# Peptides against a protein of PDB entry 5EIB: the designs that were tried, part 96

Target 1, 366 residues: chain A of PDB entry 5EIB
Amino acid sequence: VDLEPGTMDSVRSGPFGQIFRPDNFVFGQSGAGNNWAKGHYTEGAELVDSVLDVVRKESESCDCLQGFQLTHSLGGGTGSGMGTLLISKIREEYPDRIMNTFSVMPSPKVSDTVVEPYNATLSVHQLVENTDETYCIDNEALYDICFRTLKLTTPTYGDLNHLVSATMSGVTTCLRFPGQLNADLRKLAVNMVPFPRLHFFMPGFAPLTSRGSQQYRALTVPELTQQMFDSKNMMAACDPRHGRYLTVAAIFRGRMSMKEVDEQMLNVQNKNSSYFVEWIPNNVKTAVCDIPPRGLKMSATFIGNSTAIQELFKRISEQFTAMFRRKAFLHWYTGEGMDEMEFTEAESNMNDLVSEYQQYQDATAD
Target 2, 366 residues: chain A of PDB entry 5EIB as posed
Amino acid sequence: VDLEPGTMDSVRSGPFGQIFRPDNFVFGQSGAGNNWAKGHYTEGAELVDSVLDVVRKESESCDCLQGFQLTHSLGGGTGSGMGTLLISKIREEYPDRIMNTFSVMPSPKVSDTVVEPYNATLSVHQLVENTDETYSIDNEALYDICFRTLKLTTPTYGDLNHLVSATMSGVTTCLRFPGQLNADLRKLAVNMVPFPRLHFFMPGFAPLTSRGSQQYRALTVPELTQQMFDSKNMMAACDPRHGRYLTVAAIFRGRMSMKEVDEQMLNVQNKNSSYFVEWIPNNVKTAVCDIPPRGLKMSATFIGNSTAIQELFKRISEQFTAMFRRKAFLHWYTGEGMDEMEFTEAESNMNDLVSEYQQYQDATAD

## One batch from the design tools (peptide; aimed at target 1 H125 D339 E342 N349)

Design b2_p29_7_s4 (made by RFdiffusion4, then SolubleMPNN; from b2_p29_7, 13 letters changed)
Fold by OpenDDE base, seed 2:
Structure b2_p29_7_s4 (fold): chain B 366 residues (1-366), chain A 29 residues (1-29)
Amino acid sequence: as target 1 above (366 residues)
Amino acid sequence: SREERARARQEREAARIAELLAARAAARA
């Protein structure tokens, strides 16, 4: 789905364009112009019914519909505005199904789009209320990984998207291979989300490989385990050491000893015990899939529900506030039918979320 | 509750969308 036709043509002409049904390409003509309000209230609102018709058709073809997975950006107008409209409409029609998102957080290091803080804040407000699970894929973190870890002088969207694809493949491993821990979206939610509003995940991947570096030597289980808990491997721009893990899932892929994995996972928990809440028992889950990802002998994917994620939301909030207090570009949103109160409500809800994370960070076992 | 807030928002958004779509349709006529 896109409000611009050119993006759909790029997908269709791409190496995997043929895997999608032609009838499942739904697109507009005018685009969103990086405006959340165009995505949510005008251009996107005119297109949403045609998308819902496709969603219904595909849902009816499922023998066992678990839920929905949306991949979208929060900085652009289509992914943020129309994406959150779709989430709202799908949630309304399928209230008993899991809403899962891969939400790409904007960064000034990656994009010069000045209104991204508005689009992100307005989107987070929707995600807090309407999603069950959100993987925070932060362009800030992806850029830093590419630049610092992968030594890419000028990271491209291709480089960032390589990390995204590896992470998405990792976190969906349990869904794609039967008999695994968290084998369905609901079980994942039960294990990862102790409080309904606190459903924003920090993903991580090891080993971090660039598209050009064939040279990644096969890591050992200890090295994979250590890298998963390294802040430099997190694809959300927050330091886990500044917060506490509510829940963790680790997904190992490749031929390895389950015993060795369990031993290393226990060791890393013990070493990092100060960074876990003590009042959630058995809050670390581990899965092992014998099938490695393409091009790797083994990998590990990390899913963290950490109170440190508040750093990401604080960054967006600070950027938002700096613009909103000046009413910068606000007329572009109000001209599409938005009220200034919607901005204030969105900011308030995001600040409440930050406060909730801080509360649980400071909570002790009674 | 979260569910009550979500429903109330959905209702407000649906009303706003309907109004805006009606206005756009009228402007094209």
Scores: peptide ipSAE 0.373, ipTM 0.887, DockQ to the pose 0.786
OpenDDE base, seeds 1, 3, 4, 5: peptide ipSAE 0.143, 0.368, 0.369, 0.372; ipTM 0.624, 0.885, 0.885, 0.888; seed 1 fails the geometry check

Design b2_p29_8 (made by RFdiffusion4)
Pose (drawn by RFdiffusion4):
Structure b2_p29_8 (pose): chain A 366 residues (1-366), chain P 29 residues (1-29)
Amino acid sequence: as target 2 above (366 residues)
Amino acid sequence: AAAARKKTYTEMMERREALIQKRKAEAAE
């Protein structure tokens, strides 16, 4: 789905472009120009019922639908504006299904548009209310990993998307292969989301590799465990050691000692016990899958529900406030008939989300 | 506080839907 028609061509000309159902391409003529109001209201509303028809069709041909997963950026107008409209319409029509999103957060290091904080805040407001799980993929973190760790002086979207694809493959492994833990979206959600609004996850993985060089060696289980908890391996630009984990899901892929995995996971939990909330006993679940990802014999994927993710929302909120105080470009949004109070409503909701993460960060069992 | 926030969100969504329906009616003309 895109309001921009040129997106259809690039996907089709891609390696697996012909495998998609031709009828499932739903596109507009213009597109939003980084205007969330255009995406939602204006233009996305024009296009959205066509998308829902396709969604309804895919759903009625499902033996037992688990739910939906949406990939989109929060900084633009279509993936952000229309994407959250689609989520709200799907929530109305399929209220008992899990909604899961892979949402990429904007960063000034990657994109040169100062309205992106507007678009992201209006979107975060929708996701807080309407999604069950959201993987926070931070362009800030992706750029820093490419620039500082992978030593790519000029990271491209291809460089960033290599990190995203490795992460998406890792976090959906329990859904795609037989296993006991978090095997479906609802079970994953019940294990990861103690409070409905706090459903923004920090993904990480090990080893971090630059695409096209080179290999190995394959990591030891200790090396995998330590790296997948490392702040430098997170896809969200937050220091996990600045907050506390409410829940964690770890996924080890490849051939390895299940015993050694158990010992190392127990090791990181009790050496660093102060970083795991004490009032949620046994809050770290571990899954092993025998099939490694491409190019690797061993890998680990980390999924965290950490109070430290408030740093991501504080950064967006500060940029949003800096722009919104001066009312810059606000008429671009209200020109599409959007209420200015929707900006204030979204800002307040995001700041409420930050306070809630801090409340549980300081909470004690006593 | 949670109830007030939910009420405000519902009212915002209603406003959005009314604006979309108004635009659909105008386009039909």

Design b2_p29_8_s1 (made by RFdiffusion4, then SolubleMPNN; from b2_p29_8, 17 letters changed)
Fold by OpenDDE base, seed 1:
Structure b2_p29_8_s1 (fold): chain B 366 residues (1-366), chain A 29 residues (1-29)
Amino acid sequence: as target 1 above (366 residues)
Amino acid sequence: SEAERRERYKKSLERHEKLIEERKKKKAE
């Protein structure tokens, strides 16, 4: 789904364009112009019914519908505005199904789109209310991984999207292969989301290795385990050492010893014990899938629900506040029929979310 | 409070629905 036809043509003409049904390509003509209000209220609102028709058709064809997965950018107009409209409408029609998102967070390091803080804040307001689980994929963190860890001098969107795809493949492993931890979306939510509003995850993927070092690196369970818990490996731009893990899931892929995985997972928890809440029992879950990812002997995917994720929301909030105080570009949104009050409501809800994370960070076992 | 957050969100939805309906009416005219 896109409000721009050119993006859809690029997907269709791409190496994997044929894996999608032609009738499932729904697109507009006008785009959203990086405006959340165009995505949510005008251009997107005109297209949403056509998308919902496709969603219904595909849902009816499912023998066992678990829920929905949306991949979208929060910085743009279509992914943010229309994406959150779709989430709302799907939630209304399927209230008993899981809503999962892969939400790409904007960063000034990657994009020069000035209104991204508005689009992100307005989107987070919707995600807090209408998703069950959201993977926060931060363009800032992806850029920093590409530059520092992968030794890419000039990271491209292709390089960032490679990390996104690896992460998405990792976190969906349990859904695609039977007999795994978190074998369905609801089980993932039960294991990862102790509080309904605190459903924003920091993902990570290992191994992350520079092209020059790939041939010489032995992939070991200890190295994967160490890397996936490294603050520099997080795909959300927050330091887990500045917060506490509410819950963690680790998904290993490839032929490895379960005993070695358990030993290394216990070791890393013990080394990082100060960064876990003590009042949530059994808050670390581990799965092993014998099937490696394509092109790797083994991998590990990390899913963290950490109070440190508030750093990401604080960054967005600070950028939002700096623009909103100046009333910068507000006429672009109000011209699409938005009220200025919606900005204040979204800002307030995001600040409430930050406060909730802080409250649970400061909570101790009595 | 949670109640206040829910009320803010509900008001946002009501504004959204109203705007969509108004737009649909304008296009039908």
Scores: peptide ipSAE 0.275, ipTM 0.807, DockQ to the pose 0.879
OpenDDE base, seeds 2, 3, 4, 5: peptide ipSAE 0.139, 0.087, 0.171, 0.114; ipTM 0.740, 0.711, 0.762, 0.728

Design b2_p29_8_s2 (made by RFdiffusion4, then SolubleMPNN; from b2_p29_8, 18 letters changed)
Fold by OpenDDE base, seed 3:
Structure b2_p29_8_s2 (fold): chain B 366 residues (1-366), chain A 29 residues (1-29)
Amino acid sequence: as target 1 above (366 residues)
Amino acid sequence: MEEERRRRYEELKERHEKLIEERKKEKEK
């Protein structure tokens, strides 16, 4: 789904365009122009019913509908505005189904879009209220991984999207292969989300290796485990060492010893024990799938629910506040039918979320 | 606090739904 027809044509003409049903391509004629309000109140609101019709049709064709998965950008008007409108409408129609998102966070290091802090803040407000699980994929973190770890001199959106795709493949492994931990979206939510509002995850993927080093790197369970828990490997721009893990899931793929995986997972928890909350029992879950990802002998995917994620929200909040105090570009949003109150509510809700994470970070076992 | 926040969210949502309905009616004219 997109408000821009050119994006849909690119997908359709792409290597995998034939996998999608033609009738499931829903697109507008007028883009959102990086305006959340155009996505949520005007252009996106005109298209949402057509998207919902497709959603209903596909949902009815499911033998066992677990829930919905949305991938969107929070910086652009379509992904942010229309995406969150769609989430809200789906939640209304399917209140008992899991809403899962892969939400790409904007970064001033990657994009020059001035209004991204508004789009992100308004989106986070909707995600807090209407999602059960949100994977935070930060363009800043992706850029840093590409530059520092992958040794790409000039990271492209293609390079960033490759990391997103690897992560999405990793976190959905348990859903696609039976008999695994977190085999359904609801079980994942139960294991990963101890508090309903604190459902924002920092993902990670291993191995991440530069093209020049790929031939020389042995893939071992210890190396995967070490890289997966490395702060530099997180795809959210926060340092897990500045917070505490509420819950963690690790998904290993490939032919490996379960015993070795368990030993390495225990070792990494013990080494990093200060970065876990002590009052949530069995807060680290491990799964192993014997089927490796394409082109790799083995991989590990990390899902962390950490209080350090507040650093991401603080960054967005600071940028938002600096713009909103000046009333910069507000007329672009209010002119589409938004109320200024929605900005203040979104800011308040995000600040409350930060405070909630901090509260649980500071909580000790009594 | 959570209940109050949720109430305010639902109020904004209701406002949005009314605006969408009004816009649909205007296009049908």
Scores: peptide ipSAE 0.423, ipTM 0.875, DockQ to the pose 0.687
OpenDDE base, seeds 1, 2, 4, 5: peptide ipSAE 0.383, 0.404, 0.360, 0.256; ipTM 0.868, 0.874, 0.850, 0.808

Design b2_p29_8_s3 (made by RFdiffusion4, then SolubleMPNN; from b2_p29_8, 16 letters changed)
Fold by OpenDDE base, seed 2:
Structure b2_p29_8_s3 (fold): chain B 366 residues (1-366), chain A 29 residues (1-29)
Amino acid sequence: as target 1 above (366 residues)
Amino acid sequence: MEEERRRRFRESQERREKLIAKRKEEKAK
C-alpha cells in the first residue's frame, strides 16, 4: 500500500513483484508529502476503505487468522499517517486479533526530512494504544551497524533494507516453521509483553560481519550468543546496559546442540544479570530452528523488551519538542484538519511511556 | 490517569472519523 503510484510500480517491476496478487496493490494518486495529517485525515483516509476491502478478502481466505503484521516507516507521511489510520481501522474491525508492527524509526543521519519528529511522535501515540507488539527498527542503529560493523563507507537504503529483511526473517522464524516456541503471535505477546503498553521491542541479529571478515569468522553458538546480546548488534539505537530487560526471546537457526544453546543462554544471563529484572520469572525464551537462513550456517535473532528503549523515545521527544515549541510547520498539519491538541496529547502519551519504562527499571532497586 | 488518557484517545478517534466523514461528503457534492 502506498499513496505514491511510483512505489508500487517499483515493487511490481522488482524481482519479487510477481509474488503479490495484482489486486492487493492499493495505491493513491497523490502522495502524503511526508505529512502525517495527509496520511491520516485526507489522502490516506480516501484510500483506507479500499485497503480494508483487500484486508477483509485476505482475512476471509485464512483458515486461522492470528492477526496482522504491518511494516511501515514512521518518518514518512504514508507509513506514519496512513499506516496508523489503517492500524486503527483494523483494530476496530478485528479487536480480538493481534496487531504486530515493524516500525522504522527516523534518523537525522539517514533523512533530511524536517517533519519526521512530528510524524514519529504522532505515530507512536497510535502504536501505544492500537498495537500489541512493535519491533522498533531504528535507522540510526541500522546506519551505525552498516558504517561501524559492516565497514560500509556510504550506507545505502539497500544496505539498511538488507538488515531489516534479515531481522524480519529472524523474528518471524517461529511463526513460519512448525513446532517452535512462540509459534503464534498471541503466544509471542504473552511471553514478551508483561505490561500492555510496554510492547516495543529492540531486535538484534547475529552474525553481523563485514565482507572482508566473513571467510575467517567461525560461527559458534558461544559467538552467536555473545554477539546477539552486544549493544552494537541492536537494530534500535539504545544501549541495553542503560536499562533492564523485562523479557527476551532468542531465536537460533541452523544445526546446533540444544544443550549448548541452553548452556550459553544461561551463561549470558548470569553474566548480565544486572541488566535483567529479577521479578519476572523465566523472562528469557529460547527457540532453535534447524533450518539456517540462506547463505549462513547459523544465525541468532534477538528480541528484547528493555526499559532502555526509552532512549529512542526520548530522542524523538526532544526533537519534537524543539520543533513544536516554535510551531514549526504546524500549519501543514492543522491545514489538513488536525487540532494542535493532538500534538500535545501525542507528546504526553510518549512521555508517559518513558516514565512507565523508568518506573519498571527502578522497581528492582529494593 | 490511564482511564482519562483512554477517554481522550477515544475522543480523538471520534473527531477523526467526523473529519473524514465531512470530507467524503464534501467531495461527493
Scores: peptide ipSAE 0.467, ipTM 0.921, DockQ to the pose 0.778
OpenDDE base, seeds 1, 3, 4, 5: peptide ipSAE 0.249, 0.408, 0.441, 0.135; ipTM 0.813, 0.903, 0.912, 0.726

Design b2_p29_8_s4 (made by RFdiffusion4, then SolubleMPNN; from b2_p29_8, 17 letters changed)
Fold by OpenDDE base, seed 2:
Structure b2_p29_8_s4 (fold): chain B 366 residues (1-366), chain A 29 residues (1-29)
Amino acid sequence: as target 1 above (366 residues)
Amino acid sequence: MREEREKRYKESKERHEKLIKERKEEKEK
């Protein structure tokens, strides 16, 4: 789905264009122009019914519909505005199904679009209320990984998208292979989301190795475990050491000893015990899939529900507040039928979310 | 806090639904 036809033509003409049904390409003509309001109220609102018709058709063809997975950017107008409109409409029609998102967070290091803080804040407001699980994929963190860890001098969108794809493949491993922990979206939500509003995840992937170092690196379970819990390996721009993990899932892939995995996972928890809440028992889940990812002998994917994620929301909130106080570009949104109150509501809800994370960070076992 | 959030969300949702309906009706004219 896109409001721009050129994006759909690029996907259709691409190496994987044939894997999608032609009738499942739904697109507009005018685009959103990086405006959330165009995505949510005008251009997107005109297209959403056509998208819902396709969603219904595909849902009816499912033997057992678990829920929905949306991949979108929160910086642009289509992914943010129309994406959140679609989430709202799907939630209304399928209230008992899981809503899962891969939400790409904007960064000033990656995009020069000045209105990204508005689009992100308005989107997070919708995600707080209408999603069950949200993987926070932060362009800031992806850029830093590409530059510092992968030693890419000029990271491209292709390099960032490679990290996103590896992470998405990792977190969906349990859904794609039988007999795994978290084998469905609902079980994942039960294990990862102790409080309904605190459903924003910090993903990570190991191994991350520069091209020059790949030949010399032995992949071991201890090394994967250590890298997976390293703050520099997180796909969200927050430091886990500044918060506490509410819940963690680790997904190992490849031929390895389950005993060794359990030992290393216990060791890393004990070493980092100060970064976990003590009042949630059995809050670390581990899965092992014998099938490695393509091109690797083994990998580990991390899913963290951490109170440190508040750093990401604080960054967006600070940028939002600086623009909104000046009413900068606000007329672009109000001209599409938005009220200024919606901005204040979205900001307030994000600040409430930050406060909730802080409350649980400071909570002690009685 | 929770009741206020629920109220804000409900009011926002009602505004969105109204606007979408109005634009649809204008395009059908």
Scores: peptide ipSAE 0.059, ipTM 0.695, DockQ to the pose 0.815
OpenDDE base, seeds 1, 3, 4, 5: peptide ipSAE 0.028, 0.023, 0.282, 0.017; ipTM 0.455, 0.623, 0.809, 0.423; seeds 4, 5 fail the geometry check

## One batch from the design tools (peptide; aimed at target 1 G337 M341)

Design b2_p30_1 (made by RFdiffusion4)
Pose (drawn by RFdiffusion4):
Structure b2_p30_1 (pose): chain A 366 residues (1-366), chain P 30 residues (1-30)
Amino acid sequence: as target 2 above (366 residues)
Amino acid sequence: ARAAAIETRMAERKATLEAENAENLAAIAA
């Protein structure tokens, strides 16, 4: 789905472009120009019922639908504006299904548009209310990993998307292969989301590799375990050691000692016990899958529900406030009939989200 | 009318969130 028609061509000309159902391409004529109001209200509303028809059709041909997963950026107009409209319409029509999103957060280091904080805040407001799980993919973190760790002086979207694709493959492994833990979206959600609004996850993986060079060696289980908890391996630009884990899901892929995995996971939990909330006993679940990802014999994927993710929302909130106080470009949004109070409503909801993460960060079992 | 509705939602959402978090934190401290 896109408002911009040129997106259809690039996907089709891609390697697996012909595999998609031709009828499932739903596109507009213009597109939103980084205007969330256009995406939602204006233009996305024009296009949205066509998308829902296709969604309804894919759903009625499902033996037992688990739910939906949406990939989108929060910084633009379509993936952000229309994407959250689609989520709200799907929530109305399929209220008992899990909604899961892979949402990319904007960063000034990657994109040169100062309205992106507006678009992201209006979107975060919708996701807080309407999604069950959201993987926070931070362009800030992706750029830093490419620039500082992978030593790519000028990271491209291709460089960033290599990190995203490795992460998306890792976090959906328990859904795609036989296993005991977090095998479906609802079971994963019940294990990861103690409070409904706190459903923004920090993904990480090891080893971090630059595409096209080179290999190995394959990591030891200790090396995998330590790297997948490392702040430098996170896809969100937050230091996990600045907050506390409410829940964690770890996924080891490849051939390895299940005993050694158990020992290392127990090791990181009790050497660093102060970083795991004490009032959620046994809050770290571990899954092993025998099939490694491409190019690797061993890999690990980390999924964290950490109070440190408030750093991400504080950064967006600060940029949003800096722009919104000067009322810069606000008429672009209200020109599409959007209420200015929706900006204030979204800002307050995001700041409330930050306070809630801090409340549980300081909470004690006493 | 639209702005008033938004202000009402903000108020209701904030009061409910404060009440639920208060109850949860009391349960955690128990």

Design b2_p30_1_s1 (made by RFdiffusion4, then SolubleMPNN; from b2_p30_1, 14 letters changed)
Fold by OpenDDE base, seed 5:
Structure b2_p30_1_s1 (fold): chain B 366 residues (1-366), chain A 30 residues (1-30)
Amino acid sequence: as target 1 above (366 residues)
Amino acid sequence: SRREEIERRRKEKKAKREAELAKRLAEIAA
């Protein structure tokens, strides 16, 4: 789905364009112009019914509908505005189904779109209320991984998208192969989300290796485990050491010893015990899939529900507040039918979320 | 007005969230 036709043509002409049903391509003509309000109230609102028709059709074809997965950016107008509109509409129609998102967070390091803080804040407000699970994929973290870890001098959107793809593949492993720990979206939610509003995940992937170092790297379970818990491998620009894990899932892929995995997972928990809440028992879940990812002998994917995710929201909030105090570009949103109070509501809800994470971080069982 | 409605809804949602949070924190502490 896009409000611009050119994006759809690029997907169709791509290496995997033929795997998608042509009738499932829904697109507009005018675009959102990086404006959340155009995506949510005008251009996107005109297109949303056509998307919902496709969603209904595909849902009816499912033998067992677990829920929905949306991949979108929060910096643009389409992914943020129309994406959150779609989430809201789907939630209204399917209140008992899981809503999962892969939400790409904006970064000034990657994009020059000045209104991204508005789009992101307005989107987060919707995600807090209308999603059950949200993977936070932060363009800032992706950029830093590309630059620092992968040794790419000038990271491109292609480089970032490669990391996104690897992460998405990793976190969906248990959904694609039977007999795994988190075999369905609901079980994942039960294991990962102890509190309904705190459903924002910090994903991570291992191995991440520069091209120059690939030939010298032995892939071992200890190395994967260590790298997976390293802050430098997090796809959200948060340091887990600045917070506490509420829950963790680790997904290993490839031929490896389950015993060795269990030992290494226990070791890393013990080493990092100060970074876990003590009042959630058995809050680390591990899965092993014998099927490695393409091009690797083994991998590990991390899913963390950490109170450190508040760093991401604080960054967005600070940028939002600085712009909103100046009333910068507000007329672009109000001209699409928004009230300024909707900005204040979104800001307030995101700040409340940050406060909630902090309070749970500081909570101790007596 | 639309503004007053938004403000009302915000206040109501916030109050519910704060109450639920307080309850859950108390349960953790107990």
Scores: peptide ipSAE 0.446, ipTM 0.918, DockQ to the pose 0.876
OpenDDE base, seeds 1, 2, 3, 4: peptide ipSAE 0.389, 0.401, 0.371, 0.397; ipTM 0.874, 0.879, 0.866, 0.889

Design b2_p30_1_s2 (made by RFdiffusion4, then SolubleMPNN; from b2_p30_1, 17 letters changed)
Fold by OpenDDE base, seed 2:
Structure b2_p30_1_s2 (fold): chain B 366 residues (1-366), chain A 30 residues (1-30)
Amino acid sequence: as target 1 above (366 residues)
Amino acid sequence: ARAEEIRERIKKRKEERKKELAERLAEISS
């Protein structure tokens, strides 16, 4: 789905364009112009019914519909505005199904789009209310991983998208292979989301290795475990050491000893015990899949529900507030039918979410 | 209102955790 035809044509003409049904390509003509309001109220609203018709058709073809997965950017008008409209409409029609998102957070290091803080804040407001699980993929964190860890001098969108793809493949491993822990979206939500509003995840992937160091790196369970819990390996631009994990899932792939995995997972929890909440039992879940990812002997994927994710929302909120106080570009949104109150409500809800994370961070076992 | 709801959720979760720990300790001692 896109409000611009050129993106869809690029996908259709690409190496994998034939794997998608032609009828499942839904696109507009006018684009969103990086405006959430165009995506949500005007251009996106004109297209949403056509998307819902496709969603219904595909849903009816499913033997067992668990839920929906959306991949979108919160910086652009289509992914942010139309994406959240689509989430809302799907939630209305399928209230008993899981809504899962891969939400790409904007960063000034990657994009010069001045209105990204508005689009992100308005989107986060919708995600708080209408999703069950949201993987926060921060373009800032991806850029920093590419530059610092992968030693790429000039990270490209291709390099960032490679990390996103590896992460998405990792977190969906349990859904794609039988007999795994968290084999369905609902079980994942039950295990990862102890409080309904606190459903924003910090993903991570290991191994991450620079091309020059790949030949010298052993892939071992201890090294994967250590890298997976390293703050520099998180796909969200927050430091887990500044918060506490509510829940964690670790998904190992490849031929390895379950005993060694369990030992290393216990060791990393004990070493980092101060970064876990003490009042949630069995808050770390581990899965092992014998099938490695392509090109790797072993990998580990991390899913963290951490109170440190508040750093991400604080960054967006600060940028939003600096623009909104000046009413900068506000007329572009109000001209599409938005009220200024919607901005205030979105800011308030995101600040409430930050406060909720902080309260759980400060909660001790009495 | 939201702050009270959050405090109640935290309190409830702490109480549930205390019960789960007590049950697990009883199982190990048995």
Scores: peptide ipSAE 0.018, ipTM 0.384, DockQ to the pose 0.046
OpenDDE base, seeds 1, 3, 4, 5: peptide ipSAE 0.014, 0.020, 0.007, 0.008; ipTM 0.470, 0.405, 0.388, 0.368; seed 3 fails the geometry check

